# Peptides against a protein of PDB entry 2QAS: the designs that were tried, part 11

Target 1, 120 residues: chain A of PDB entry 2QAS
Amino acid sequence: PPEDLMQYEAMAQDALRGVVKAALKKAAAPGGLPEPHHLYITFKTKAAGVSGPQDLLSKYPDEMTIVLQHQYWDLAPGETFFSVTLKFGGQPKRLSVPYAALTRFYDPSVQFALQFSAPE

## One batch from the design tools (peptide; aimed at target 1 Q71 L86 G90)

Design b2_p13_4_s4 (made by RFdiffusion4, then SolubleMPNN; from b2_p13_4, 4 letters changed)
Fold by OpenDDE base, seed 2:
Structure b2_p13_4_s4 (fold): chain B 120 residues (1-120), chain A 13 residues (1-13)
Amino acid sequence: as target 1 above (120 residues)
Amino acid sequence: SVVPPTPANADAE
């Protein structure tokens, strides 16, 4: 097949990553997400830009899934990455995740799902 | 129906 010099698939992926960013911005607004909406976010832990406690990331050598529903703090959705404080094993920890590291996004309340091909 | 992956954080339903 002809070579896609426009790289449309990549453009589409980036556009869809924008949906995640927008959703997180809504989640970061006062009052949080409107019930019953909540977000399951999966990302490659070894992707460039991913930051967090070494002990935590070591437990998840490939992918990690986090849920934003009732227990999330200081959610800061930036332009290229978001950071958030969550409790792991009862301990609050800060994560910083580039949108480019995402592999899955899911809101079970409306069964909205997105999948992405993220570089390792 | 899509089954979400098990989340790592305590706020798991």
Scores: peptide ipSAE 0.398, ipTM 0.810, DockQ to the pose 0.537
OpenDDE base, seeds 1, 3, 4, 5: peptide ipSAE 0.388, 0.386, 0.392, 0.394; ipTM 0.806, 0.804, 0.808, 0.805

Design b2_p13_5 (made by RFdiffusion4)
Pose (drawn by RFdiffusion4):
Structure b2_p13_5 (pose): chain A 120 residues (1-120), chain P 13 residues (1-13)
Amino acid sequence: as target 1 above (120 residues)
Amino acid sequence: AYTPPAAANEGQA
C-alpha cells in the first residue's frame, strides 16, 4: 500500500510532456533554438496518431529517436502533436508525432532529460 | 550522464 486513486504519478507524467511541447515552440520560433541547445526526441512508432512514410516507419518497429539541431524544417508544434520535416539518406520526409507517443526527451547541452510512458 | 538512442535522421544529409 497505498493504492493511489489520484494517480499522482501519472498526472505528473502528463504534466511533464508539456515541457516537450513548450520546448518545441521555442524551437519553432523564427531563428530556432538558442544555440547550443538541440533536442533528442524519442517516440513510439506504432503509437496511434503518428504518421510518416510507410517505408520509414517500417524500419523502426517500436522506438525512433530524432534529433532537432542542424537538419529540420517547418517544425509545426500543434497543441496535441507536432510535425517536422527531416532528412533520411538525404531524402526529406515529413513526420507527425503526438506528445502522447513520446518516451524520452534530452538536450545534451545542459544534460536535461525526461522519461515518459514509464510507470515503473 | 544520460546517452540518448541513436537518432534516425542524424548524419543523413

Design b2_p13_5_s1 (made by RFdiffusion4, then SolubleMPNN; from b2_p13_5, 5 letters changed)
Fold by OpenDDE base, seed 2:
Structure b2_p13_5_s1 (fold): chain B 120 residues (1-120), chain A 13 residues (1-13)
Amino acid sequence: as target 1 above (120 residues)
Amino acid sequence: SVVPPAGANEGQE
């Protein structure tokens, strides 16, 4: 097949990452997500820009999935990354995840799923 | 069909 010099697939993936950003902005609004919507977000823990407690990230050397449903705090969806406080083993921890690090986005309530190729 | 992945944090059903 002919060479795609426009890199349309990458453009499409970036556009779809925008869906995740938009969804998180809705989740961060007062009152949170409209029930029963909730979000499962999977990301590469070693991707550039990922930040969090070293002990936590060490437990997930490849990918980690977080769920935004009942217990999430201070969700801050920025333009290039989002930050959120979640509890792991009873302890609140802050994570910062670039949208570029995402590999999966899923909302079980409407079975909406997105998958991305993320560099390590 | 997509199988929901297990969340690492607390607060999921």
Scores: peptide ipSAE 0.523, ipTM 0.866, DockQ to the pose 0.562
OpenDDE base, seeds 1, 3, 4, 5: peptide ipSAE 0.506, 0.510, 0.515, 0.514; ipTM 0.858, 0.858, 0.862, 0.860

Design b2_p13_5_s2 (made by RFdiffusion4, then SolubleMPNN; from b2_p13_5, 5 letters changed; failed a check: a repeat of another design)
Amino acid sequence: PVVPPPAANEGQE

Design b2_p13_5_s3 (made by RFdiffusion4, then SolubleMPNN; from b2_p13_5, 6 letters changed)
Fold by OpenDDE base, seed 5:
Structure b2_p13_5_s3 (fold): chain B 120 residues (1-120), chain A 13 residues (1-13)
Amino acid sequence: as target 1 above (120 residues)
Amino acid sequence: PVVPPEAWNEGQE
């Protein structure tokens, strides 16, 4: 097949990443997410721009999933990345994740799911 | 129904 020089698939994925960003901005607004909406976000731990406790990010070599439901604080969704405070083993940790690092987004409340290709 | 993935952090139902 002919080569796609427009990179439409990448553009489409970027558009869908916008959905995640928008959802997180809703979550960060006063009142948070409307019940029962909650988010499962999976991302590549070694992706460029991912920041957090080294021991946590190094625990698993590929991906990790976080949930934004009952215990998350100071969610700050920026234009290229979001940061959030979550508890791991009872300890609050700050994570910073570029949207480009995401591989999965899921809201069980309405069974809405998205999958993305993330750079290695 | 779709089963959600296992999350690393606390706060999941």
Scores: peptide ipSAE 0.404, ipTM 0.844, DockQ to the pose 0.520
OpenDDE base, seeds 1, 2, 3, 4: peptide ipSAE 0.394, 0.404, 0.396, 0.403; ipTM 0.841, 0.845, 0.841, 0.843

Design b2_p13_5_s4 (made by RFdiffusion4, then SolubleMPNN; from b2_p13_5, 6 letters changed)
Fold by OpenDDE base, seed 2:
Structure b2_p13_5_s4 (fold): chain B 120 residues (1-120), chain A 13 residues (1-13)
Amino acid sequence: as target 1 above (120 residues)
Amino acid sequence: PVVPPPGANEGQE
């Protein structure tokens, strides 16, 4: 097939990443997400810009999935990345994840799913 | 229905 010099697939992926950003902004608003909506977010832990405790990230050498439902704090959805405080083994830890690092987004309440191709 | 992988953090049903 003809070569796509417009890179439409990449543009579409970026547009869909915007859905995640918008959803997180809703989650960060006062009162949080409207029940029963909650978010499962999967990302490449070694992607550029991913930041968090070394011991935690070491446990997930490829991908990690986090859940924003009952226990999340200080969710800060920026324009290129979001940060959030979550508990792992009873300990609060801060994660910063670029939207470009995402590989999956899912809201079980309405079975809304998105998949992304992230660099290895 | 799609079943997501378990979250690493606490606070999920």
Scores: peptide ipSAE 0.542, ipTM 0.878, DockQ to the pose 0.551
OpenDDE base, seeds 1, 3, 4, 5: peptide ipSAE 0.530, 0.532, 0.537, 0.535; ipTM 0.874, 0.873, 0.875, 0.876

Design b2_p13_6 (made by RFdiffusion4)
Pose (drawn by RFdiffusion4):
Structure b2_p13_6 (pose): chain A 120 residues (1-120), chain P 13 residues (1-13)
Amino acid sequence: as target 1 above (120 residues)
Amino acid sequence: PPDSSSSELPPAP
């Protein structure tokens, strides 16, 4: 014991997904992130709400990490998901990722990191 | 050619 009927830990998890959304809004600002900041985002490929090229999604069965630093365009962070154009083998492609699909967040510049979808 | 993905997971807290 005790069983947590309030699910405080789960609420704290969701509250923290919001940091990712807020960080993506600063990155979507004209001019991008304040250097040397850049973002690693890890997400569940099969999590509902994610869309991308069928070929690309098949290459990454469960988890996929993307880096937002030198090569991303048209970052569009909505309130419930974000979409961004990235290059894979030199070919530009478009992704949409719900914040609910996120499992990890990391900025190597200040070594700030978050882990989600992990009730432990 | 450029690639914007990582095959490795970044560190966790």

Design b2_p13_6_s1 (made by RFdiffusion4, then SolubleMPNN; from b2_p13_6, 6 letters changed)
Fold by OpenDDE base, seed 3:
Structure b2_p13_6_s1 (fold): chain B 120 residues (1-120), chain A 13 residues (1-13)
Amino acid sequence: as target 1 above (120 residues)
Amino acid sequence: PANSFSDVAPPAP
C-alpha cells in the first residue's frame, strides 16, 4: 500500500492527547471536575519527563494509573506536561507527567476512553 | 489505581 508520508496517524494521536490536556485544564479550574466526572490516567513511568518520588515510581516499573476524583490537589496542567499532588499510602506526593507519556485516558462516568502509544 | 480517592463527594462547605 502507499506510504503515508504525511504521518496522519501520528497527527491524529497528537490531537487526541490535546483532549487530555483540555480535560485536565477543566479539572484544574475552580470547583474542579463537574460530578460525576473523574479521570483515570495511565502513563509510562520511565518515559522522558516523568518525575516523582523514586520509591513510588520504583513500584511501577512500566506503567501506573492515577485517578483524579476528589482527592487531588494543586493540579497544574501545562502545555507539555501536568503536575498534581495525590495521596499514596496516605502520603501526599507530587507527580509531573508529560502528555507524551500517556498511554490511556478514561472517564468512567461517560465511558469515554482514549489509548496512546508512548515513547520511553 | 496507584493513589487513593473517594467515591464519596467531599462534604459541603
Scores: peptide ipSAE 0.403, ipTM 0.762, DockQ to the pose 0.104
OpenDDE base, seeds 1, 2, 4, 5: peptide ipSAE 0.396, 0.383, 0.301, 0.312; ipTM 0.763, 0.757, 0.799, 0.802

Design b2_p13_6_s2 (made by RFdiffusion4, then SolubleMPNN; from b2_p13_6, 4 letters changed)
Fold by OpenDDE base, seed 1:
Structure b2_p13_6_s2 (fold): chain B 120 residues (1-120), chain A 13 residues (1-13)
Amino acid sequence: as target 1 above (120 residues)
Amino acid sequence: PANSFSDELPPAP
């Protein structure tokens, strides 16, 4: 097949990553996500820019899934990454995840799912 | 709590 020098698939992927960013911005707005919407976000834990507690990241050497529904704090959706405080084992922990690290996004309330190719 | 689900998820292969 012909070589795609335009890299259309990558552009499409980036556009879809924008959906996640937009969704998180809605989640960060006053009042949070409109019920019953909630977000499952999967990302590569070793991707560049991913930051969090070593004990937590060590538990998930490849991918990790977080859920944003009822208990998330200080959600800060930036332009290239988002950060959020979640409880793991009862302890609040801060995660910072670049959108480029995402591999899956899912909102079960409307069965909306996206998959992405992410770097290691 | 919903966010605690993340702590129980098994790591991806």
Scores: peptide ipSAE 0.178, ipTM 0.753, DockQ to the pose 0.244
OpenDDE base, seeds 2, 3, 4, 5: peptide ipSAE 0.073, 0.068, 0.053, 0.322; ipTM 0.676, 0.691, 0.678, 0.739; seed 5 fails the geometry check

Design b2_p13_6_s3 (made by RFdiffusion4, then SolubleMPNN; from b2_p13_6, 4 letters changed)
Fold by OpenDDE base, seed 3:
Structure b2_p13_6_s3 (fold): chain B 120 residues (1-120), chain A 13 residues (1-13)
Amino acid sequence: as target 1 above (120 residues)
Amino acid sequence: PVNSFSDELPPAP
């Protein structure tokens, strides 16, 4: 097949990452996500820019999936990464995840799913 | 079922 010098697939992937960013911005708005929407976000824990408690990241050396439904606080969706406070074992932990580190995004309420390639 | 409290990570979809 002919070579794609425009790299359309990469452009499409970036555009789809924009969907995640937009969804998180909605989730960060007052009132949070409209029920019954909730988000499953999977990301590579060792990807560049990922930040969080060492004990948490050590527990999940490859990737982990967080869920944003009711128990999330201070969600801050930036332009290149988002940060959020979640409870693990009853303790609040702050995570910072670049959108480039994402591998999966899923909203089971409407069965909307996206898959991405992330750096190793 | 989904853990609405996010205390434990759910399985990947």
Scores: peptide ipSAE 0.124, ipTM 0.743, DockQ to the pose 0.203
OpenDDE base, seeds 1, 2, 4, 5: peptide ipSAE 0.061, 0.067, 0.073, 0.045; ipTM 0.665, 0.659, 0.670, 0.658

Design b2_p13_7 (made by RFdiffusion4)
Pose (drawn by RFdiffusion4):
Structure b2_p13_7 (pose): chain A 120 residues (1-120), chain P 13 residues (1-13)
Amino acid sequence: as target 1 above (120 residues)
Amino acid sequence: PAPPPAAANEGQA
């Protein structure tokens, strides 16, 4: 015991997914992130709401990490998901990722990191 | 903090 009927830990998890959304809004600002800040986003490929090229999604069965630093265009962070154009083998492709699909967040510049979807 | 796995788009210019 005690069983947590308020699910405080789960609420704290969701509240923290919001940091990723807020960080993506700064990155979507004209001019991008304030250097040397850059982002690593890890997400569940099969989590509902995610869309991308069928070929690309098949290459990454469950987890996929993307880096937002030198090569990303048209970052569009909606309120419930974000979409971004990245390059894979030199070929530009478009992704849409719900904040709910996120499992990790990391900025190597200040070593700030978050882990989600992990009730432990 | 441990860094996440290598990014799928990293070095793919």

Design b2_p13_7_s1 (made by RFdiffusion4, then SolubleMPNN; from b2_p13_7, 4 letters changed)
Fold by OpenDDE base, seed 2:
Structure b2_p13_7_s1 (fold): chain B 120 residues (1-120), chain A 13 residues (1-13)
Amino acid sequence: as target 1 above (120 residues)
Amino acid sequence: PEPPPKGANEGQE
């Protein structure tokens, strides 16, 4: 097959990552997401830029899924990464995740799903 | 579409 010198697939992936960023910005706005919308976000825990408690990340050597529904605080969606405080075992912990580390985005309320290729 | 994966944090239904 002919070479794709435009790298359309990569451009499409970047555009779709923009959907996640936009969704998180809506979630971070006053009042949060309109019910019943909520977000499941899966990412590679060892991807460059991922930051969080070592004890937590050690439990998820490959991928980790977080849910933004009832208990999330200080969601800060930046241009290249987002950070959020979540509870694990009753303890609040801060995570920072680059959009490039994402492998899946899902909103069960409308069954909207996105999958991404992430670096190993 | 596939069902949502299990979230690690609290606050999910």
Scores: peptide ipSAE 0.515, ipTM 0.856, DockQ to the pose 0.559
OpenDDE base, seeds 1, 3, 4, 5: peptide ipSAE 0.506, 0.506, 0.513, 0.505; ipTM 0.848, 0.849, 0.851, 0.849

Design b2_p13_7_s2 (made by RFdiffusion4, then SolubleMPNN; from b2_p13_7 with A6K A7G A13E)
Fold by OpenDDE base, seed 2:
Structure b2_p13_7_s2 (fold): chain B 120 residues (1-120), chain A 13 residues (1-13)
Amino acid sequence: as target 1 above (120 residues)
Amino acid sequence: PAPPPKGANEGQE
């Protein structure tokens, strides 16, 4: 097939990443997400820009899934990445994740799912 | 749609 010099697939992927950003901004607003909406976010832990406790990230050498439902704090959705405080084993920890690192987004309440190709 | 993956953090149903 003809070579796609416009790279439409990549543009489409970036547009869809915008959905995640928008959803997180809704989640960060006062009152949080409207029930029963909640978010499952999967990302590559070794992707550029991913930041968090070394011990935690070491447990997930490839991908990690976090859930924003009942226990999340200080969600800060920026333009290129978001940060959030979550509890792991009873301990609060801060994570910073670029949208470019995402591989999956899912809201079980309405079975809305997105998949992304992230660099290895 | 695929079933939800297990979250690593606490606070999920």
Scores: peptide ipSAE 0.533, ipTM 0.863, DockQ to the pose 0.564
OpenDDE base, seeds 1, 3, 4, 5: peptide ipSAE 0.525, 0.528, 0.528, 0.523; ipTM 0.854, 0.859, 0.856, 0.854

Design b2_p13_7_s3 (made by RFdiffusion4, then SolubleMPNN; from b2_p13_7 with A6T A7G A13E)
Fold by OpenDDE base, seed 2:
Structure b2_p13_7_s3 (fold): chain B 120 residues (1-120), chain A 13 residues (1-13)
Amino acid sequence: as target 1 above (120 residues)
Amino acid sequence: PAPPPTGANEGQE
């Protein structure tokens, strides 16, 4: 097939990443997400910009999925990454994840799903 | 739609 010099697929992927950012901004607003909406976010733990406790990230060498439903705090959706405090094994931990590191986004309440190709 | 993934953190239903 002809070479796509415009890289439309990449542009489309970035646009869809914008959906995740927008969704997180809604989740961060006062009152949180409107029930029953909740988010499952999967990302590459070794992607550039991913930050969190070493012990936690070591347990997930490739991908990790976090859920924003009943227990999440200080969700801060920035322009290029978001950060959030979650509990793992009873311990609160802060994670910072660039949108570019995402590989999957899912809202079970309406069965809305997105998949992304993230750098290895 | 794909089946829901399992979250690593607490607070999921």
Scores: peptide ipSAE 0.503, ipTM 0.847, DockQ to the pose 0.550
OpenDDE base, seeds 1, 3, 4, 5: peptide ipSAE 0.487, 0.499, 0.495, 0.491; ipTM 0.838, 0.845, 0.845, 0.842

Design b2_p13_7_s4 (made by RFdiffusion4, then SolubleMPNN; from b2_p13_7, 5 letters changed)
Fold by OpenDDE base, seed 2:
Structure b2_p13_7_s4 (fold): chain B 120 residues (1-120), chain A 13 residues (1-13)
Amino acid sequence: as target 1 above (120 residues)
Amino acid sequence: AAPPAKGANEGQE
């Protein structure tokens, strides 16, 4: 097949990452997500820009999934990454995740799913 | 479109 010098697949992936960003901005708005919408977000924990408690990230050497449903605080969706406070083992912890680190996005309420290729 | 793994954090049903 001919060489794709436009890199359309990569452009499409970036566009779809924009969907995640937009969804998180809705989640961060007053009142949160409209019920019953909630978000499952999977990301590579070793991807560039991912930050959080070392002990937590050590438990998930490859990927981890977080859920934004009943207990999330200070969700801050930026242009290149989002940050959020979640509880793990009863302890609140802050995570910062670049959209480029995402590998999966899912909203069970409408069975909307996206998958991404993320470099390690 | 298979569902993702269970979330690591608390606050999910």
Scores: peptide ipSAE 0.540, ipTM 0.873, DockQ to the pose 0.560
OpenDDE base, seeds 1, 3, 4, 5: peptide ipSAE 0.528, 0.528, 0.533, 0.509; ipTM 0.868, 0.871, 0.871, 0.873

Design b2_p13_8 (made by RFdiffusion4)
Pose (drawn by RFdiffusion4):
Structure b2_p13_8 (pose): chain A 120 residues (1-120), chain P 13 residues (1-13)
Amino acid sequence: as target 1 above (120 residues)
Amino acid sequence: PVPPAPANANWAP
């Protein structure tokens, strides 16, 4: 015991996914992130709401990490998901990722990191 | 805390 009927830990998890959304809004600002800040986003490829080229999604069965630093365009962070154009083998492609699909967040510049979807 | 290599790491043609 005790069984947590309030699910405080789960609420704290969701509250923290919001940091990723807020960080992506600063990155979507004209001029991008304040250097040397850059982002690593890890997400569940099969989590509902994610869309991308069928070929690309098949290459990454469960987890996929993307980096937002030198090569990303048209970052569009909605309230419930974000979409971004990245390059894979020199070929530009478009992704949509719900914040709910996120499992990890990391900024190597200040070594700030978050882990989600992990009730432990 | 360091995530795996990013899927878009090979961004060049």

Design b2_p13_8_s1 (made by RFdiffusion4, then SolubleMPNN; from b2_p13_8, 7 letters changed)
Fold by OpenDDE base, seed 4:
Structure b2_p13_8_s1 (fold): chain B 120 residues (1-120), chain A 13 residues (1-13)
Amino acid sequence: as target 1 above (120 residues)
Amino acid sequence: AVPAEPANADYLA
């Protein structure tokens, strides 16, 4: 096949990552997400820029899925990454995840799903 | 499609 010098697939992926960013910004707004919307976000734990407790990340050597519905705090959706406080085993922990590390986004309420290719 | 089990199971409340 001919060489794609435009890197269209990457552009498309980045555009779709923008949907996640926009959704998170809505989730971070006053009042949070409109019910019954909630977000399942999956990402590569070893991707560049991913930050969080060592014990937590070591438990998920490849991918980790988090859910943003009722129990999430200080959601900060930046331009390149988002950070959020969630409870794991009853303990609040802060995670910072670059959008580039995402592999899946899902909102069960409307069965909206997105998949992304992320670095191994 | 079913999402993978979330790490923060305490999200329900």
Scores: peptide ipSAE 0.523, ipTM 0.881, DockQ to the pose 0.520
OpenDDE base, seeds 1, 2, 3, 5: peptide ipSAE 0.518, 0.518, 0.508, 0.512; ipTM 0.879, 0.881, 0.878, 0.880

Design b2_p13_8_s2 (made by RFdiffusion4, then SolubleMPNN; from b2_p13_8, 6 letters changed)
Fold by OpenDDE base, seed 2:
Structure b2_p13_8_s2 (fold): chain B 120 residues (1-120), chain A 13 residues (1-13)
Amino acid sequence: as target 1 above (120 residues)
Amino acid sequence: PVPATPANADYQA
C-alpha cells in the first residue's frame, strides 16, 4: 500500500485522546459526571510519565484499569496528563497518568468505547 | 465491549 506521509492514524489517535481529556474535565466539574455516566480508563503502567505508589504499580506490571464513578477525589485533568485520588484496598492513593499512556476508554452507560495504541 | 476489572474495587461505594 502507498506510504502515508501524513500519518493520519497518529493524528486520529491524538484527536480521540482529546475526547478522554474533555470527558475528564466534565468529571472534574462541580457535581461530577451526569448519572449514569462513568469512566473506565485503562493505561500502560510503565509508560513514561505514569506516577503513583510503587506498591500499587508493582501489582500491575502491564496495564491497569481505574473507574471514575462514585469514589474519586481531586481529579485534575491537565493538558498532557490527569491526576486523581482513588481508593485501593480502602486506602486513598494518588495516580498521575499521561493521556499518551491510555490504551482504552469506556463509558458503559452509553457503550462508548475508544482504543489506543500505546508504547510497550 | 466488556469493561476490564478495575483496580479501585470500591468505586461503587
Scores: peptide ipSAE 0.510, ipTM 0.889, DockQ to the pose 0.534
OpenDDE base, seeds 1, 3, 4, 5: peptide ipSAE 0.486, 0.499, 0.509, 0.472; ipTM 0.833, 0.885, 0.889, 0.831

Design b2_p13_8_s3 (made by RFdiffusion4, then SolubleMPNN; from b2_p13_8, 6 letters changed)
Fold by OpenDDE base, seed 4:
Structure b2_p13_8_s3 (fold): chain B 120 residues (1-120), chain A 13 residues (1-13)
Amino acid sequence: as target 1 above (120 residues)
Amino acid sequence: AVPPTPANADYQA
């Protein structure tokens, strides 16, 4: 096939990553997400820019999934990454995840799913 | 569709 010098697939993926960013911004707004919406976010733990506790990331050498519904704090959806405090093993821990590290987004309330290609 | 098992804890309402 001919060479795609426009990199359309990458553009499309980035546009779809924008959906995740927008959804997180809604989740960060006062009152949180409108029920029954909630978000399952999967990402590559070794992707560039991913930050979190060493013990936690070591437990998930490839990918890990987090859920945002009732127990999330200080969700900060930036332009290139989001950060959030969640409880793991009863302990609150902060994660910072670039949107580029995402591999899956899912809202089971309406069965909305997105998949992305990520490094590693 | 079944969502992946989340790493964090989140109570169900």
Scores: peptide ipSAE 0.552, ipTM 0.845, DockQ to the pose 0.421
OpenDDE base, seeds 1, 2, 3, 5: peptide ipSAE 0.489, 0.530, 0.484, 0.475; ipTM 0.832, 0.894, 0.828, 0.831

Design b2_p13_8_s4 (made by RFdiffusion4, then SolubleMPNN; from b2_p13_8, 4 letters changed)
Fold by OpenDDE base, seed 1:
Structure b2_p13_8_s4 (fold): chain B 120 residues (1-120), chain A 13 residues (1-13)
Amino acid sequence: as target 1 above (120 residues)
Amino acid sequence: PVPPPPANADYQP
């Protein structure tokens, strides 16, 4: 089959990653997400740019999922990555995740789901 | 669909 030199699939993936970024920006706004919306975000823990507690990342060697609904702090959705403070094992931890590391996005409130190909 | 279990805790009021 002919080669796609335009890399349309990658463009589409990036566009869809933009949905996650936009959603997180809404979540970071004053008052947080509009009820009952909440976000399940899955990402590759070993992807370039992912930063977090060693113990936590060791527990999830491939992928991990986080949920943003009621207890998230200092959510900072940047242009290429977002950072957020969440509680793990009762302790607040800071995570930094590039949008490129995402593999899944889901909002149960409206059953909206996205899947992505992410690097190792 | 059912989302995967989250690693973090989130209080449900």
Scores: peptide ipSAE 0.558, ipTM 0.864, DockQ to the pose 0.442
OpenDDE base, seeds 2, 3, 4, 5: peptide ipSAE 0.490, 0.537, 0.540, 0.540; ipTM 0.891, 0.860, 0.861, 0.860

## One batch from the design tools (peptide; aimed at target 1 K87)

Design b2_p14_1 (made by RFdiffusion4)
Pose (drawn by RFdiffusion4):
Structure b2_p14_1 (pose): chain A 120 residues (1-120), chain P 14 residues (1-14)
Amino acid sequence: as target 1 above (120 residues)
Amino acid sequence: PPIPLPPPAANDTH
């Protein structure tokens, strides 16, 4: 015991996914992130709401990490998901990722990191 | 505990 009927830990998890959304809005600002800040986003490829090239998604069965630093265009962080154009083997592609699909967040510049979807 | 580093990026970084 005690069983948590309030699910405080789950609510704290969701509250923290919001940091990723807020960080992506700064990155979507004209001019991008304030250097040397850059972002690693890890997400569940099969989580509902994610779309991308069928070929690309098949290459990454469950987890996929993307880096937002030198090569990303048209970052569009909606309220419930974000979409971004990245390159894979020199070929530009478009992704849509719900904040609910996120499992990890990391900015190597200040070593700030978050882990989600992990009730432990 | 420290949060592990993320896996390698799937996209081109340069």

Design b2_p14_1_s1 (made by RFdiffusion4, then SolubleMPNN; from b2_p14_1 with P1A A9P H14E)
Fold by OpenDDE base, seed 2:
Structure b2_p14_1_s1 (fold): chain B 120 residues (1-120), chain A 14 residues (1-14)
Amino acid sequence: as target 1 above (120 residues)
Amino acid sequence: APIPLPPPPANDTE
């Protein structure tokens, strides 16, 4: 088939990453997400720009999944990355994740799922 | 193709 010099698939993937950003902005607004919506987010822990506790990230050398539903605080969705405070074993920890590091997004309430390719 | 369910979350949920 003819060579796609426009790289349309990559453009589409970037647009879909925008869906995640928009969803997080809704989650960060006063009142949070409308019930029963909640977000499962999977990302590459070694991707450039990922930041968090060393011990936690070391425990997940490839990918980590977090859920934003009952226990999340100070969600701050920026234009290139989002940060959020979550509890792990009862201890609050701050994570910063670039949207480019995402590999999966899922909202069980409506069975909406997205999958992305991320740098190794 | 169907997308597999995500693995269990790392953070506390309850």
Scores: peptide ipSAE 0.562, ipTM 0.851, DockQ to the pose 0.725
OpenDDE base, seeds 1, 3, 4, 5: peptide ipSAE 0.555, 0.550, 0.552, 0.547; ipTM 0.848, 0.846, 0.847, 0.848

